# Peptides against a protein of PDB entry 2AUS: the designs that were tried, part 100

Target 1, 323 residues: chain A of PDB entry 2AUS
Amino acid sequence: ADIKREVIVKDDKAETNPKWGFPPDKRPIELHIQYGVINLDKPPGPTSHEVVAWIKRILNLEKAGHGGTLDPKVSGVLPVALERATRVVQALLPAGKEYVALMHLHGDVPEDKIRAVMKEFEGEIIQRPPLRSAVKRRLRTRKVYYIEILEIDGRDVLFRVGVEAGTYIRSLIHHIGLALGVGAHMAELRRTRSGPFKEDETLVTLHDLVDYYHFWKEDGIEEYIRKAIQPMEKAVEHLPKIWIKDSAVAAVAHGANLTVPGIVKLNAGIKKGDLVAIMTLKDELVALGKAMMSTQEMIERSKGIAVDVEKVFMPRDWYPKLW

## One batch from the design tools (peptide; made by RFdiffusion4, then SolubleMPNN)

Design b2_p16_6_s3 (from b2_p16_6, 5 letters changed)
Fold by OpenDDE base, seed 5:
Structure b2_p16_6_s3 (fold): chain B 323 residues (1-323), chain A 16 residues (1-16)
Amino acid sequence: as target 1 above (323 residues)
Amino acid sequence: SELEERIRRLAEEALA
């Protein structure tokens, strides 16, 4: 999520009509909810599925989905995509995660040894999924991007860890404990980040959502519920983007593949097979798709399919049909 | 949990 992607301009003369579409900051409240993602502070206790069901009840929604399961006992950042945005969770599933974990050691270990051994777990680690996981229990490599020790109090080690999606912190702590020679277990875990969603002013509780929905429905105050819901475009900030001409938007919104002539600008470093976000020049999410070309091929070629469009989000009527 | 029950009650009250 933190990798700044260079933007390459292919058509510097391309303009957008301000009357077309609904930019993320200019959606009416009902439309904002229909294309929303909540940065939920999941409480400890409930499953991620139960929490999604409660949000649907609180906000009177037909559909919602979460950006990656938190275990019942785990609190913190759970992105919940709403209604027409529900499918945007596919962009969040592969996104990196951050956690704060409390590791309890089963014996006394010198602080210097704790620090040295935990540093060795930065990089590639071998993990086996737990029995409770729906994922096949095959050995797999995962990346630990960083480990930051926050506090050491005797046998209790509080640390921040950035990890590849589907890294099991419980398994990491178990392996650290084995490497220390005393054993360890995970006492507490909180997720502090899920891709572009983090602990910030956008983080809200289920209680906040109840109150904010009440203020909107009973008092006519939309400000709180508007702030509690992020635009779906937030959920794709970490993806490589391709910005398209106004004339291409309606075609893509109808499910047409993006062709090279429709591209105005794009991020550097797109590879064939990458998940990409197709955006308007007003930073509206049109669709998710699979890149059929690299960035370089999209620059050099005059024609061809650039993106195989897999998931359309934008309504067909936001932009005029110009073909 | 007690928290789950409380949140469930709040969600039911918001529908009423």
Scores: peptide ipSAE 0.006, ipTM 0.438, DockQ to the pose 0.086
Fold by OpenDDE base, seed 4:
Structure b2_p16_6_s3 (fold): chain B 323 residues (1-323), chain A 16 residues (1-16)
Amino acid sequence: as target 1 above (323 residues)
Amino acid sequence: SELEERIRRLAEEALA
């Protein structure tokens, strides 16, 4: 998520009308909620689906969705996209994850050997999805981006791990235990990151949401609930972006594919087939789509379909139809 | 890697 992408400007003279759209920082509270994502601290115990149902009840919402299932016993970062933003979870499902895990070893192993063996699990690993997974139980590779041992206390190993989406930490720990020769199991697991969402000042509990909604509805204080909900644009920060002309926004909001002439600026390193976020010049999310060109092709070509628009988020009326 | 081959073997044995 933290890969700073260079921004290439194609049209340095492109201006945006301040009267059009609703920038993420300027949405009325009701609109902010309609296009919001909660960085929820999921408690241990409930399923991710139960927690989403509770949020819908607490905030009186019709729709919500989560950015990737946490097991009942797993706590921590669960992005919950609200109402009109519900479909933004598509951007979060493939995003990298970080966890803090407690591994319990079934035998005594020297600390030096623990450290050495755990380091060998950085990189590509072979995993079999657990039986409870909706994913077909085929062998697959997953990336472990990093393993950071935080503490070793006898048979208990606390570690931070960055992983590709759909890496099973329980399976990783099982394989580490086998490699150590003593066996191991996952004692505790907390998710500390899901793409752009991490443990920071935006992390809120279900209790916080109850209180903050109460302060808004009964006391007229919107500040707390406003801070507790992130704009949907947060959920796409990790994606490559394409910024478009004001004249192209309404067309894309109607589900038209983005053509090359509509591009004002774009991130470097877009490949054909990448999921990209189409943004206004005010950093409003218009749509998600599949890149049909590379960054280089989008620079060099004067015409053609740049992005196949898959999911529109922006209402059709935020920008005028200029064609 | 030797580790990948060990995991692969264990995965194959768990498929049998």
Scores: peptide ipSAE 0.000, ipTM 0.320, DockQ to the pose 0.013
Fold by OpenDDE base, seed 1:
Structure b2_p16_6_s3 (fold): chain B 323 residues (1-323), chain A 16 residues (1-16)
Amino acid sequence: as target 1 above (323 residues)
Amino acid sequence: SELEERIRRLAEEALA
């Protein structure tokens, strides 16, 4: 998520009409909710699905979806995409995750040995999905990006861990315990990050949402509920972006593939097969799609399909049809 | 950090 991507400009003279579209900062509250994502602090106890059902009830919504399941006992960052933004969660599923975990050791181990062994688990690890997972129980490699030990108190080890999507922290802790020779189990787990969503001022509880919705509906105060909901564009901040001409927006919003002439600017380092966000010049999310060209091919070519459009978010009428 | 303190509280509540 923290990869600064260079922006390559193809058309430095491209302008955008300020009358077209609805930039994230200019959406009326109802439209903001329709294209919103909540950075929810999931409590321990309920399932991620129960929490999504409660949000739908609290905010009177027809549809919502979450950016990656947390177990019932696991708390912390659960992105919940609302209404028309519901499918933006597909951008968050493959995103890196951060957790803070409490590991309990089943024997006494010197602190120096704990630190040395845990550092060896930075990098690639072999995991088997747990029985309760809908994922096929094949052995698979996952990347541990970093392990940061926060505290060691006898047999209790508090640590931060950054991991590839679908890494099982419980399995990691089990393997660390085996490597230490005493065994270990996961006592507690909190998710502190899911792609661009982290523990910051945007993190809200279910209780906050009840209060903020009440302030809006009964008192006419929109400020709190507006701040509690992020624009759907937040959910794609970690993706490579392609910005398109105003004349291309309506075509893509109708489900047409993006062609090379529609590109104004793009991120460096796009590869064929990458998930990319198609944006307007006002940073509105039009669609998600699969790159059919590299960044270099999109620069060098004058024609061809740049992006296979998989999911449209923008309404068809926000921009005029100019073809 | 406030985060470490929140996690410590969560760990303490679960050990309780």
Scores: peptide ipSAE 0.007, ipTM 0.469, DockQ to the pose 0.053
Fold by OpenDDE base, seed 3:
Structure b2_p16_6_s3 (fold): chain B 323 residues (1-323), chain A 16 residues (1-16)
Amino acid sequence: as target 1 above (323 residues)
Amino acid sequence: SELEERIRRLAEEALA
């Protein structure tokens, strides 16, 4: 999410018609919900699936999906994509995560040694997935981006940790405990970030959603429920983007692959095989797809398939056919 | 839990 990507302009003369589409900030409330993602503060106790089922009940929705499982006892940031946006969660699964964890040590260790050893766990670590994981229990590498110790109180260590997707904090704490020579376990865990979703003013509870839905349906006040739901475009902020001509939008919305002539601007550093977001010039998400070219190839070539379109989000009628 | 509230407060303070 925090990677600033350079924007390369390929067609500086491309304009967009203001009458076409629905920019994220201009959607009617019903349409905003249909293309929404909730930054949910998941309570401890329920499963992530139970929480999604409750959101569907509260908001009277047919479909919803979450951006990466939290264990029942784990609280914090759970992105929940709604209705037509449900499949945008695929962009969040590979995204980095941040947690605040409480580690309990099984013996006394000097604070200086705790700090030194925990610093050594920044970078590449070797993990074995737990038995309850849907992932095969093979040894694998994972990146720890940073460890920040917040508090040390005797045998209790509170720390913030940024990690690659599918890093197990319980296993990290176990390995830290082994390296300290006394052993350790995870006492508490909260997720503070999932890609572009973090603890900020957009974080809402299940109770907030109940109240805000009632304010809308009973009192006609839409402002609260509107603010409680983020546009689906939020869920792709961390991806490399390709912005396309108005004339290309309808074709991509019908499931056509993006060709090089349709590109107006794009992020630097796209590699062949990367997941990319195809955007309008009004920053509307059209589709997700696999890059078939690098950024450099998309600049230098005059023709060819730039993106293999995997998942369309935009309705087919938001933009006219202009081909 | 009291511990969850403590973790939440510390997370909010660290993001401010």
Scores: peptide ipSAE 0.007, ipTM 0.511, DockQ to the pose 0.060

Design b2_p16_6_s4 (from b2_p16_6, 8 letters changed)
Fold by OpenDDE base, seed 1:
Structure b2_p16_6_s4 (fold): chain B 323 residues (1-323), chain A 16 residues (1-16)
Amino acid sequence: as target 1 above (323 residues)
Amino acid sequence: SELERRIAELARRAAA
């Protein structure tokens, strides 16, 4: 998520009509909600599905989905995509995660040894999914991006960990405990990041949502509920982007694949098979799709399918048909 | 422990 991607301009003369579409900052409140994602601070206790059901009740929504399950006892960052944005969670599932964990050791270990051994778990680790996971229990490699020890108090170790999607922190702690020779278990866990969503000013509670919805519906104050909901475009910030001509937007919104002539600018480093976000020149999310070309091929070629469009988000009427 | 207190505080922010 933290990789700054270079932007390559293919057509420097391409303009956009300001009358077409609805940029994220210009959506009426009802439309903002329809294309919204909440950065929810999930409480410990309820399931992620129960919390999504509560949000639907609080905000009077038909549909919502979450950007990756947190166990009942786990708190913190749970992105909840709303209504027409519900499918944007597919961009968040493969995104890196960060956690703060409390590990309890089953014996005494010198602090220097704790630090040394935990540092060795940065990189590739082999994990088995737990029995309770819907995932096939095959051995799989996962990347630990970093481990930062925050505090050590006797047998209690507080640490921050950045991991590849679907890394099991409970299993990591178990393996650290084995490597230390004393054993360990996960006492507490909080998720502090899910892709582009972090513990920041956009993080809101269920109580905040109740109050903010009340202020909007009863008092006519939309400011709080507007700030509590991020545009769906936030949920794709970590993806490589392709920006398209106004003349290509309606076709893609109808489910047509993106062809090379429609590209105005694109991120560097796109590979064939990558999940990419197709954007307007006003930074509106049109669709998610699979890259059928590299960035280099999209620059060098004059024709062909650049992106296989998998999920359309933009309504078909926001941009005119120009074909 | 102070560590448990800090984790519990983070959890309480989510429930408040």
Scores: peptide ipSAE 0.017, ipTM 0.613, DockQ to the pose 0.059
Fold by OpenDDE base, seed 5:
Structure b2_p16_6_s4 (fold): chain B 323 residues (1-323), chain A 16 residues (1-16)
Amino acid sequence: as target 1 above (323 residues)
Amino acid sequence: SELERRIAELARRAAA
């Protein structure tokens, strides 16, 4: 999520009509909710599915989905996409994760040895998914981006860890314990990050949502519920982006593939096969799709399919048909 | 619960 991507401008004269669309900061409250994502602080105890069901009940919603399962006992950052935004969770599933974990060692180990061995687990590790996982139990490599030891107290090791999606922290701790020669288990786990969602001022509890919904419905105060819900565009901040002409928006919103002439600006480093977000010049999410060209090909070519559109989010009527 | 207390402590340490 932290990779800054250069923006290459292809058409520096392209303008946007301010009367078309609904920019993320200018949606009426009902529309904001329809295209929203909650940065939920999931409590320990309930499943991620139970929490999603509670949010639907609290906010009187038909549909919602979460950006990646947390075990019942695991707390912290659970992105919950609402209503029309529900399918944006597909952008969050492959995103990196951060956790804070408490590891308990089954024997005494010198602190210098703990630090040295844990540092060896940065980089590529081999994991087998747990028996309870819906994922096929094949050996696979996963990336550990960083391990930061926060505290060592005898046999208790508190650490922060950044990992590739689908890395099992319980399995990591088990392997660290084996490498230390004494064994270890995961005592506690909290998720502190899921792609662009982290522990910040946007993190809200289920209790906060109950109160904020009440303030809106009973007192007419929308400010709190508006701040508690992020625009769906937040859920794609970590993806490479392509910004398109106003004249191309309605076609893409109808499910047409993006062609090269529709591109105004784009991020550097797009490869063929990458998941990309198609944006308006007002930073509205139109669609997600698969890049059919590299950034370089999209700059050099005058024609062809740039993006195979997989999922449309924008309503068909926000921009006029200009074909 | 002791679990809630430990998780709250993890959250405080993660925010520091």
Scores: peptide ipSAE 0.021, ipTM 0.597, DockQ to the pose 0.074
Fold by OpenDDE base, seed 2:
Structure b2_p16_6_s4 (fold): chain B 323 residues (1-323), chain A 16 residues (1-16)
Amino acid sequence: as target 1 above (323 residues)
Amino acid sequence: SELERRIAELARRAAA
């Protein structure tokens, strides 16, 4: 998520009409909810699906979805996309995750050896998905981006770990325990980050949501519920972006593929096959799609399909049809 | 311990 992407401008004269669309910061509260994502602090105990069902009940919603399952016993950052934003969770599935974990060792190990062995688990590791996972149980590589030991207290090791999506911390701890020669298990786990969502001022509980919804519905105070819900655009902050002309927005909102002439600016480092966010010049999410060209090809070419549009989010009427 | 305090803080943040 922290990858700073250069922005390459193709059309420096492109302007946007202020009357068209609904920028993330200017949505009426009902529309903000319809295009919202909650940075939920999932409590330990319930499943991620139960928590999503509770949010739907609390906020009187027809649909919602989560940005990546947390086990019942695991707490922390669970992005929950609401209503028309529900499918934005697909952008969060490939996003990196951070956890704080408590590992309990089954024997005494010198601290220097713990530190040395845990450092060897930074980089590429081989994992097999657990039995309870819907993912096919084949051996696969996963990247561990970093391991930061926070504290060692005898047999208890508290550490922060940044991992590729679908890395199993329980399996990592098991393998660390084997490498240490004494065995280990995961005592506690909290997710502290899911892509652009982290433990910050936007993190809210189920209790907060109950109170904030009540303040809005009974007292007419929308401020709290507005702050508790992030715009869906937050859920794509970590993706490479392509910004398009006002004249291209309605076509993409109707499900047309993005062609090269519609591009105003784009991030560097897009490869063919990458998931990209198509944005307006007001930073509104129009659609998610698959890049059919690299950044370089999108710069050099005058025509062709730049993005295969997979999922539209923007309503068809926010921008005029100019085709 | 500082670990127990941090675990308790993580648990309090998780239970809040």
Scores: peptide ipSAE 0.014, ipTM 0.589, DockQ to the pose 0.052
Fold by OpenDDE base, seed 3:
Structure b2_p16_6_s4 (fold): chain B 323 residues (1-323), chain A 16 residues (1-16)
Amino acid sequence: as target 1 above (323 residues)
Amino acid sequence: SELERRIAELARRAAA
């Protein structure tokens, strides 16, 4: 999420019609909900699927999906994509995660040794997925981006950890315990970040959602429920973006692949095979797709398929057909 | 401890 990407302008004369589309900040409340993502504070106890079912009941929704499973006992940041935005969760599955964990050591270890050994676990680690995981139990490398020790109290170590998607914190703590020579287990775990979603003013509880929905439906007050739901575009902030001409939007919204002439501006550092977000000049999400060219190829070429469109989000009627 | 207070605060925020 925090990767600042340079924006390269390919067509500096491209304008957008203000009458077309619905920018994220200008959606009526019903449309905002249809294209929304909740930054939910998941309580400990329920499964991520049970929590999604609760949200669907509270908000009277047909469809919803979550941006990556939290175990029943694990609390914190669970992005829940709503209705037409449900499929945007595919952008969040590969995103980095942050946790706060409580590790309990099975023996006494000097604090200096704890700090030194935990620092050695920053970088690449080898993990085997747990038995309960749907992932094949093959040894695999994962990245630990950072470990920040928050507090050490005897055998209890509170720490923040940033990790690559699908890193198992329970397994990390087990390996730290082995390296310390005394063993360790995970006592508590909270997820504090999932890609662009973090612990901030947008984090809401199930109770908040009940109250905010009531204020809207019974009292006619939209402000609270509007604030509690983020636009679906939030869920793609961490992806490389390609911004397209108004004349290309309807074609992509109909499922056509993006061709090079439709590009107005794009992020630097796109590689062939990357997941990319196709955006309007008003920062509306049109579609997700696979890059078929690098950024450099998209700049240098005059024609060809730039993006293989995989998932369309924008309705077909928001922009006119100009072909 | 501050640890217990922080855990209890995180748990309260998650249970509310």
Scores: peptide ipSAE 0.018, ipTM 0.620, DockQ to the pose 0.057

